# Peptides against a protein of PDB entry 4N7V, part 111

Target 1, 222 residues: chain A of PDB entry 4N7V
Amino acid sequence: TLRSITSPLVAHRLKPIRQKTKKAVVSILDSEEVCVELVKEYASQEYVKEVLQISSDGNTITIYYPNGGRGFPLADRPPSPTDNISRYSFDNLPEKYWRKYQYASRFVQLVRSKSPKITYFTRYAKCILMENSPGADFEVWFYDGVKIHKTEDFIQVIEKTGKSYTLKSESEVNSLKEEIKMYMDHANEGHRICLALESIISEEERKTRSAPFFPIIIGRKP

## One batch from the design tools (peptide; made by RFdiffusion4, then SolubleMPNN)

Design b2_p20_6_s3 (from b2_p20_6, 9 letters changed)
Fold by OpenDDE base, seed 3:
Structure b2_p20_6_s3 (fold): chain B 222 residues (1-222), chain A 20 residues (1-20)
Amino acid sequence: as target 1 above (222 residues)
Amino acid sequence: MKIELGSFEKLDEIYPEPIF
């Protein structure tokens, strides 16, 4: 089943974006729906032959073939769903569309990993907790030029010189120079605070049932 | 409020061609 491979994508709170490749264009719309446009080239013109439009919660997939399958010229937005429309639930999506759904899902997850959920300014850095889950990405931009990027899988460090390296184990983290450890300690503290705030704010959102509180900015650059 | 993407890497630089 598709569910055994991936979970429904979640595009809530993501800003509109359009990413073009040779074979496809992936978009997040103002409605927070996600569109995959399958692109074919004919006579040096690009045409959209197929569109997957996925709901913001990932549970509904609408598939259509523009202009009776002949395609419409690629534009700055997906073509309107007017021809050969099919609607599927996530669990009923035909297998032939699974890779296209996965492609959309990976795009959304990537965008989420780069979308601020909490921005927290400390005395020394701009800390950013991202929207992806589980294990949200966390970035720290120190005002002196040092940068730290934490993911579920690794920690990337960019030093003042521009030297960049990736840490993938606790042993490597422990082997850091004392100077870098100070930055890491600050990053970890900022991370802890952001996670704590996320929990508190999320609980208040649940209680109030109002508009989303996220994204949120705490403090400002000194 | 309007949200801008913040990351060390830009999407157009790292997102791969689809395999269908």
Scores: peptide ipSAE 0.067, ipTM 0.757, DockQ to the pose 0.075
Fold by OpenDDE base, seed 1:
Structure b2_p20_6_s3 (fold): chain B 222 residues (1-222), chain A 20 residues (1-20)
Amino acid sequence: as target 1 above (222 residues)
Amino acid sequence: MKIELGSFEKLDEIYPEPIF
């Protein structure tokens, strides 16, 4: 089943974006729906031959073939669904579309990992907790140029000199130079605070059932 | 549409071509 290889994508709170590749254009719309446009080139013109439009919660997939399957010229947005429209639930999506759905899902997850959920300004850095889950990415942009990127799998450090390296174990973290450990300590504290705030804000959001509270910005850049 | 993302790398630089 599709569910055995991926979960429904979640595009809530993501800003519109359009990413073009050779074979496809993937978009997050203003409606937070996700579109995959399958692109073919004829006589130096790109045409959209197929579109998968996926709901923001990933559970509904609308598939259509522009211009009766002849294709529609690639534009700055997906063509409107007019011809050969099929609608599927996530669990009823034909297998032939699974790779395309997975492509959309991976794109959304990547966008989520780069989309601020909580931005927290400290005296020394801009801390950003991202939208991806589980184990949201956390970035710290120190005002002096040092950057730290924490993921579930690793920690990337970019020093003032531009030197970049990845840490994958506690041992490697413990082996850092003392000056870098100071940055890491600050990053970890910022991370803790962001996670605490996320918990508190999410609980209040659940209680109010109003417009989403996220993304949120706390503090100001000095 | 270009969106400012709070990340070290741009999406267009890292997202791969589809395999389908």
Scores: peptide ipSAE 0.165, ipTM 0.803, DockQ to the pose 0.062
Fold by OpenDDE base, seed 5:
Structure b2_p20_6_s3 (fold): chain B 222 residues (1-222), chain A 20 residues (1-20)
Amino acid sequence: as target 1 above (222 residues)
Amino acid sequence: MKIELGSFEKLDEIYPEPIF
């Protein structure tokens, strides 16, 4: 099943973006829908031959073939669907489209990992909890130049000198210089606070059933 | 399209070619 490969993508609260490659263009629209445009080149012109338009919650996939399958010239946005449109639910998506859906999903997840959900200004740093899940990325920009990037898989440290390294285990974290450990401690505290706030705000958002509360900014830059 | 995000890096042609 498709579900065994990926979960429905979630594009809520993401800003519009368009990523072009040779074979495809993937976009997040103003509507928070996600589009995969399959691109073919003919006579030095690029054409969109197929479009997958995926709802913001990932559960509905609309597939169409521009210009009766002849293709539509690649533009700055996906071509509008006209006729001969197929609509599928996530669980009913034909297997031949699974890789394309997965491509969109991976892109959305990447964008989410770079999209602020909570921005928290401390005395020493700008902390940012991102939208991706599970295990959202967390970045800390210290005002003195130190940077820390936490992911589910690693922690990247950029020191004042510009020296950069990646930590992939607790052993490596424990081997850090004491000076860097101080930054890590602050980063971890900021992370804890952001996670706590995310939980509280999400619960209130669920109860209120109003406009989204995220993204939010807490505190102010000194 | 290049956009600046609340990350260390901007998004600009960083996603790989699809395998379909």
Scores: peptide ipSAE 0.081, ipTM 0.767, DockQ to the pose 0.060
Fold by OpenDDE base, seed 4:
Structure b2_p20_6_s3 (fold): chain B 222 residues (1-222), chain A 20 residues (1-20)
Amino acid sequence: as target 1 above (222 residues)
Amino acid sequence: MKIELGSFEKLDEIYPEPIF
């Protein structure tokens, strides 16, 4: 099933963006819907042959073929759905569209990993918890120039000297120099706090029903 | 990041401040 491959994408709170590649254009619209435009080139002109328009919660997929399938010239936004429109729920999306949905989902997840959900200023650093899930990216920008980027898969450290390295295991983390461990400790504390606050605020959002409290900023740069 | 239908390696920065 599609669900066994990916979860419904979540584009809530994401800012509009349009990313063009050779074969596709993926967009997050003002409505927070996600569009995948499949692009074909003919006579040096790019045409949109197929569009997947996915709801902000990822549960509804509208597929259409612009201009009766002849294609619509690629523009600065997806063509409006007019011809050959099909609407699917996530769970009944035909398998032929799964890769395209996954494409959209991966893009959204990437954008989410770059979208601040919680910005937390400590005495020593600007901490940012991102929107992606599970295991949201967490960035720490120390005011002295040290940078730490935590993901579900790794931790990237950029030292004052500009030296950069990636840690992929606990043993590697434990092998850090003591001075770097101090930064890591602070980063971890900031991360813990952000996660705790996220939980609390998310619960209040749930209680209030559909009230977006994020993104939030906690504190200010000293 | 490379995906079958495209690449996001050249994804522009979304926010004014640089991010990792």
Scores: peptide ipSAE 0.023, ipTM 0.598, DockQ to the pose 0.057

Design b2_p20_6_s4 (from b2_p20_6, 8 letters changed)
Fold by OpenDDE base, seed 1:
Formats: structure tokens, C-alpha cells, sequence
Structure b2_p20_6_s4 (fold): chain B 222 residues (1-222), chain A 20 residues (1-20)
């Protein structure tokens, strides 16, 4: 099943973006819908042959073939759907579209991993909790130049000298030099605070059901 | 119509996603 490969994508709160690759253009629209335009080149002109428009919650997929399948010249936005469209739920999406959905999902997840949900300024660093899930990315930019990037899978450290390395286990973290441990401790504290704030704010957001509270910025750079 | 993802690193280099 598609669900065994990926979960429905979540594009809520993501800013509009349009990225072109050789075979596709992927966009997040102002509506927070996601569009995958499948591109073919003929006589040095690029044409959109197929479009997958996916709802912001990933559960509805609208598929259409521009210009009766002949293709529409690639432009700065997806071509408008015609009356001849197919609409599927996530669980009813034909297998032939699964790879394309996965493409969209991966793109959205990437964007989410780079989209601030909570920005928290401490005395020593700018901390950012990102939108991706589960295990949101967390970045710490120390004002002295040290950088720490935490993901679900690893921790990347960039020292003042520019030396960069990746840690994949608690053992490796524990083997760090004392100076680096201090940065890690601060990063972990900032992370804890951001997670706590996320929980509290999300609960209030659920209660009010108004405009999104996120992204949010806490504090100011000293 | 085949679709290739390429590397995200390449995509980020050409079309960087705003961070912070």
C-alpha cells in the first residue's frame, strides 16, 4: 500500500515555493497545496504533461493532463486544471502515481525540516525547532560561530575552526571534548525548552482553532 | 512518466530553502 511507503504529506504553514528539476517542477502554493508538474522536453521547449495537485493534508490528490494530454508550455505556475480531472483519496491512489506522490512527500518533508516552527534566542545562540515530524530537526547557531544540527538520526557539529563531524550515538556524544560538551548541553537545553513550548502552544492552538500560532519567535538576539 | 529525485543536496544548492 502507499501508506506502507509514506504517510500523507503535511504542507500546513509552509511558505510558497517552486523548485524545478529536469523531469518535474514541485510547488507549494499559497493555498498550501502541493503540485507536481511532470515535464517533458520537445524541440527545446518544456511542456507540462501531467499534474498532481495534493491537498495540504495530503489526503486528496487531483490529477489532470493539461491541454488534453498534449501538454502545456512550462510557466511560472502550474497550469489550471480542466474539467477532465481525476480525484483520489490517499488510500485509493492508483499505484502508478505512488512514486510521484512520494516525490512530493519527500520534498515537503525536506522543506519542513528547513522551516522554522519555533525560534528561540538565548544568551549564547539562536535555536530553531523545525516543522518536520517525527523528531523535528533542531538547529543551534551560537553567536561565536559554533553550529549544532540535531536530527532524529544524527547530530552534526561545526566548530569555530570550521571542523565538522557527525555523531550517531550517545557514546560518541559522551566522548566529546569538554568544551564541545558545553555547547551540546546548551543546545539540549534549548531543545527541551522548544519542545515544551511547542506542546503548550499547540494545546492552546487546538483550543482556539483560529489562525495558526506558529511560526513563533521567543526572545531577541542579545 | 519517470521521475527522478536526484540528490537533495543538488536541489538545495540550486534552490536553497530559506532557513531561520
Amino acid sequence: as target 1 above (222 residues)
Amino acid sequence: MPIELGSWEEIEEIYPVPVF
Scores: peptide ipSAE 0.027, ipTM 0.595, DockQ to the pose 0.086
Fold by OpenDDE base, seed 3:
Structure b2_p20_6_s4 (fold): chain B 222 residues (1-222), chain A 20 residues (1-20)
Amino acid sequence: as target 1 above (222 residues)
Amino acid sequence: MPIELGSWEEIEEIYPVPVF
């Protein structure tokens, strides 16, 4: 099943964006829906032959073929749905569309990993917890030039000199120079605080059921 | 934050989209 290989994408709170590649244009709309426009070239002109429009929660997929499958010229936004529209739930999506859904999902995951959910200014750094989950990316931009980027899989460090390296194991983290460990300790503390705030704010958001609280900014750059 | 197309191209390589 599709669920066995991926989860429904989540585009909530993401800003509108439109990105073009050779085979597709992917968009996040103002409605937070995600559109994949499949593009084919004819006589040096690009045409949209197929569109997958996915709901913000990833659970509903609407598929249509512009102009009866003949396609419409690629424009600055997805073409309007035609009369022959198919609607599927995530669990009922035909296998032929799974790769296209995964395409959209990975794009959304990428966008989420670069979308601030919590920005926290400490005395020494700007800390940013991103929207992706589980294991949200966490970036720390120290005011003196050091940068730390934490993901679920690795930690990237950029030193003042511009030297960069990636840590993929706890042993590598433990082998860091003492001066770098100080930055890492601060980053970890900022990370802990952001996670704690995320939990508390999310709970209040659930109770209030009002407009989204995120993204949120805590503190100011000194 | 802006997303670099290079990262998106990498995704396309991993998840090719068939065009019917």
Scores: peptide ipSAE 0.025, ipTM 0.642, DockQ to the pose 0.037
Fold by OpenDDE base, seed 5:
Structure b2_p20_6_s4 (fold): chain B 222 residues (1-222), chain A 20 residues (1-20)
Amino acid sequence: as target 1 above (222 residues)
Amino acid sequence: MPIELGSWEEIEEIYPVPVF
């Protein structure tokens, strides 16, 4: 099943973006829907031959073939669906489209990992918890130039000198220079606070059913 | 705010989109 290889993508709260590659253009729209435009080149002109439009919650996939399958010239936005439209639920998506859905999902996840959910200014750093899940990316930009990037898989450290390294285990973290451990301690505290706030705010958001509370900014830049 | 997607090319290499 598609569910065995990916979950429904979640594009809520993401800003519009359009990324072109040789074979496809992937977009997040103002509506927070995700579009994959499959591109073919003919006579030095690029045409959109197929479009997958995925709902913001990932559960509905609309597939259409612009211009009766003849293709529509690539533009600055996806062509509007007019004819030859098929609509599927996530669990009923034909297997032939699974790879394209995965493509969209990976793109969305990447965008989420770079989309601030909580920005927290401390005395020493700008901390940012991102939108991706599980294990949201967390970045700390210290005002003195040190940078720490935490992901589910690793921690990247950039020192004042520009020296950069990646930590992939607790042993490596424990082997850090004491100076760097101080930055790590601060980063971890900021991370803890952001996660706590995320939990509280998300719960309140669920209760109120109002407009999204995220993204938020906490504190002030010094 | 523009998002830098330097890793997007890597994703595409792993998950190439079949066109036709």
Scores: peptide ipSAE 0.035, ipTM 0.721, DockQ to the pose 0.039
Fold by OpenDDE base, seed 4:
Structure b2_p20_6_s4 (fold): chain B 222 residues (1-222), chain A 20 residues (1-20)
Amino acid sequence: as target 1 above (222 residues)
Amino acid sequence: MPIELGSWEEIEEIYPVPVF
C-alpha cells in the first residue's frame, strides 16, 4: 500500500513556493495545497499534461489533465482543475500515481526541513527547529560564526575557520575537539529545549483547537 | 502515459537554502 511506504504529506504552515524541475513543477499554494504539474515539452514550449493537487493534509488527491489531456501551457501557477478530474483519498490512490505522490511528499518534507517551527535565541546562538518529522532538522547559528546543522541522518559542523565536516556516528561526535564539543553541547541543549517546548505547545494547541501556534520565536537576539 | 519525474536530487538542488 501507499501507506506502507509513505505517510500523507503535511503542508500545514508552509509558505507558498513554486519549484520547477526538468519534468515537473511542484508548488505549495496559498491554500497550503500541494500541486505537482507534470511537464512535457512540445515545439519548444512546455505544457502541463497532468496535475496532482494534494490537500494540505495529504489525504485528498485531485488528478486532472488540462485541456482534455492536450496540455496547458506552463504558467506561473497550476492550471485550474477543469478537465478529466479524478479525486482519490490517500488510501485509494491508484498505484500508478504513487511515485508522483512520493515526489510531492519528498518535496514537502524538504520544504518542511527548511521551515522554522521554533526559533530560540540563546546567549550564544540562534537555534531553529524545523517543521519536518520525524527527527526535525535543527540548526544552530552561533553568533561567532559556528554553525551546527542536525538532521536525522547526520550532524554538519561549520567551524569559525570555514572548515566543514559531517558527523554520522556517536564515535565521530565523541572524537571532536573539546572546543567543538562545547558548541555541540550548547546545540544539544538548545535542541532539547526546543523539543520540549514543541511538545508542550503542540499539546496546548491540540487542546484549544485554535489557530496554529507555530511558528514561534522564543527569546530575542542579544 | 506517465511523465517521468525529476530525481530527488534535482528537487534538492533547486530548492533555495534559506538564510536564517
Scores: peptide ipSAE 0.025, ipTM 0.594, DockQ to the pose 0.043

Design b2_p20_7_s1 (from b2_p20_7 with N6D A8S E9L N12D K14S)
Fold by OpenDDE base, seed 3:
Structure b2_p20_7_s1 (fold): chain B 222 residues (1-222), chain A 20 residues (1-20)
Amino acid sequence: as target 1 above (222 residues)
Amino acid sequence: SFDIPDFSLEEDPSAIKIDL
């Protein structure tokens, strides 16, 4: 099943963007829907031959073939849907579209990993919890120039000297010099606080059913 | 303090190149 290889994408709170590759254009729209435009070149002109329009919650996929399948010239936005429109739920999406959905999902996940959800200023650093899930990226920019970037898979450290390295195991973290461990301890505390605040704020957001609370800034730079 | 910022990405996602 599609669900066994990916979860429904989530594009809520993401800013509109349009990114072109050789074979496709992926867009996040003002509506927070995600569009994948499949591109074909003919006579030195690019045409959109197929469009997947995915709802902001990833659960509904609308597929259409512009200009009766002949294609529509590539423009600054997806072409309007034609009369031949197919609509699928996530769990009923035909297998032939799974790779294209995965492409959209991967792009959205990358955008989410670079989209601030919570910005938290401490005495020593700017901490940023990102929108991706599970295991949101967490960045700590210390005011003295040290940077720590935590992901679900690794921790990247950039020291004051500009020396950069990646830690992939607990043993590597434990082998850090004492000075760097102090930065790591602060980063971990900031991370814990951001996760706690995310939980509390999300619960209040659920209760009020109002406009989204995120993104937010907590504190200020000293 | 709790402030709502002008939302911007920390990195430009247009730099992300994903081939289909």
Scores: peptide ipSAE 0.009, ipTM 0.516, DockQ to the pose 0.048
Fold by OpenDDE base, seed 1:
Structure b2_p20_7_s1 (fold): chain B 222 residues (1-222), chain A 20 residues (1-20)
Amino acid sequence: as target 1 above (222 residues)
Amino acid sequence: SFDIPDFSLEEDPSAIKIDL
């Protein structure tokens, strides 16, 4: 099943973006829907042959073929649907579209990993908890130039000298120089605070059902 | 003509570069 390969994509709270590749253009719309435009080059002109429009919650996929399947010239936005529109639920999506959905999903996951959910300014750093899940990326930009990037899989450290390394185990973290441990301690504290605030704010957001509370900024840059 | 032949998507999503 498609579900065994990927979960429904989640594009909520993501800003509009349009990314072109040689074979596709993927967009997040103002509506937070995701569009995959399949592009074909013909006679030195690019055409959109197929469009997958995916709902913000990833559960509904609308597929159409511009210009009766002949293709429509590539523009600055997806072409409008015309005739022969097919609508599928996530679990009923034909297998022939799974790769394209996965493409959209991976794009959204990437965008989410780069989209601030909580920005927290400390005395020493700008901390950012991202939108991706599970295990949201967490970045710490120290004002002195040190950078720490935490993911579910690793921790990347960039020192003042520009020296960069990746830590993949607790043992490696524990083997860090004392100076770097101080940065890690601060990063971990910032991370803890962001996660705690995320939980509290998300609960209040659920209760009120108002406009999204995120993204938020906590504190101010010194 | 604006007619285009059939094609397959061969793009690797991991190659996407994004700057937000």
Scores: peptide ipSAE 0.023, ipTM 0.592, DockQ to the pose 0.029
Fold by OpenDDE base, seed 5:
Structure b2_p20_7_s1 (fold): chain B 222 residues (1-222), chain A 20 residues (1-20)
Amino acid sequence: as target 1 above (222 residues)
Amino acid sequence: SFDIPDFSLEEDPSAIKIDL
């Protein structure tokens, strides 16, 4: 099943974006829907042959073929669904579209990993917890130029000198220079705080059923 | 007849540069 290889994408709170590749254009719309436009070049002109429009919660997929399948000239936005429209639920999506859905999902996940959910200013750094899940990316921009980027898979460190390296194990973290450990300790504390606040705010958001509370900014740059 | 191009995953979205 599709569910065995991916979960429904979640595009809530994401800003609109459009990314062109060789054979596709992927977009997040103002409506927070996600569109995959399949592009073909013909006579030096690019045409959109197929569009997958996915709801913000990933559960509804609308597929259409612009201009009766003859294609519509590529523009700055997806063509309107006018011809050959099919609508599927996530669990009823034909297998032939699974790879395209996965492509959309991967794109959304990437955008989420770069979208601030919580920005937290400390005395020494700007901390940012991102929207991706599980294991949201966490970035710490120290005001002196040091940067720490934590992901589920690794920790990247950029030192004041511009020296950059990646840590993938606890052993490597433990082998850090003492001065770098100080930055790591601060980053970890900021991370802990952001995760705690995320939990509290998310619970309140659930209870109130109000407009989204995120993204939020906590504190101010000194 | 207009053939639907093969959707290639060669262009992994994870490699896309995004400025937000």
Scores: peptide ipSAE 0.024, ipTM 0.600, DockQ to the pose 0.034
Fold by OpenDDE base, seed 4:
Parts: C-alpha cells; sequence; structure tokens
Structure b2_p20_7_s1 (fold): chain B 222 residues (1-222), chain A 20 residues (1-20)
C-alpha cells in the first residue's frame, strides 16, 4: 500500500512556493494544497501534461490532464482543472501515481524541515524548531557565528572558524572539545524549551480551535 | 494540437535548494 511507503503529506502552515525542475514543477499553493505538474518539452516549449493536486492534509488527490492530455503551456501556476478530473483518497490512489505522490511528499517534508514552527531567541542564539515531523529539525544560530543543526539523523556543527563536521553518535558528541560542548549544551537547552513550548501551545491550540498559533516567535534578538 | 507522450519523473526533491 501507499501507506506502507509514506504517510499523507502535511502542508499546513507552509508558505506558498513553486519549484521548477526539468520534468516537474512542484508547488505549495496559497490554499496549502500541493501541486505536482509533470512537464514535457515539445518544440522548445514546456507543457504540463499531468497535474496531481494534493490536499493540505494529503488525504485527497485530484488528478487531471490539461487539454485532454495534450498538455497546457507551462505558466507561473498550475493549470486549472477543467475536464477528466479524477479524485482519489490517499488509500485508493492508483499505484501508478505513488511515485509522484512520494515526490510531493518528500518535497513537502523538505520544505517543512526548513519552515520555522517556533523561533526562540536566547541571550546567545536564535533557536528554530522546524515544522517537519517526527523529529523536527532544530537549528541554533549563535550570534558569534557558531551554528548547530540537529536533525533526527545527525548533528551538524559549524564553528567560528568555518570548520564544519557532522556528528552521528553520542560518542562523537562526547568527544567534542569543551568549548564546543558549551554551545551544544545551550543548543540542547533551547531545543528542550522549544519542544516543551510546542507541546503547551499545541494543547492550547487544540482547546481554542481558533486561528493557528504557529509559527510563533519567542523573545527578540538582543 | 498534439499529444504529449508519457515520461518518467526521475528527479529527487532532496536535490532541490529551497530558500525560505
Amino acid sequence: as target 1 above (222 residues)
Amino acid sequence: SFDIPDFSLEEDPSAIKIDL
């Protein structure tokens, strides 16, 4: 099943973006829907042959073929669905579209990993918890130039000198120089706080059921 | 009018540079 490969994509709270590649254009719309436009070049013009429009919660996929499959000239936005529209639920999506859905999902996940959910300014750093899940990316930009980027898979450190390295185990973290450990300690504290705040804010958001609380900024740059 | 033939999507979103 598709679900065994990926979960429904989640595009909520993401800013609109349009990314063109050679064979596709992927967009997050103002509606927070995700569109994959399959692009083919013909006679030195790019055409959109197929569009997958995915709901913000990833559960509904609308597929259409512009101009009856003849294609529509590539523009600055997806062509509007007109005729021969197919609508599928995530679990009923034909297998032939799974790769394209995965493409959209990976794109959205990438965008989420770069989209601030919580920005927290400390005395020493700008801390950012991102939207991706599980294991949201966490970035710490120290005002002195040190950067720490935590992901589910690794920790990247950029020192003042510009020296960059990646840590993939606790042993490597424990082997850090003392001065770097201080930055790591601060980063970890900021991360803990952001996670705690995320939990609290999410709970309040659930209770109020009003406008989204995220993204949120806590504190100010000194 | 013309019909656009089918094609494969080979590109990986992980290679996309995003500035947000």
Scores: peptide ipSAE 0.022, ipTM 0.589, DockQ to the pose 0.030

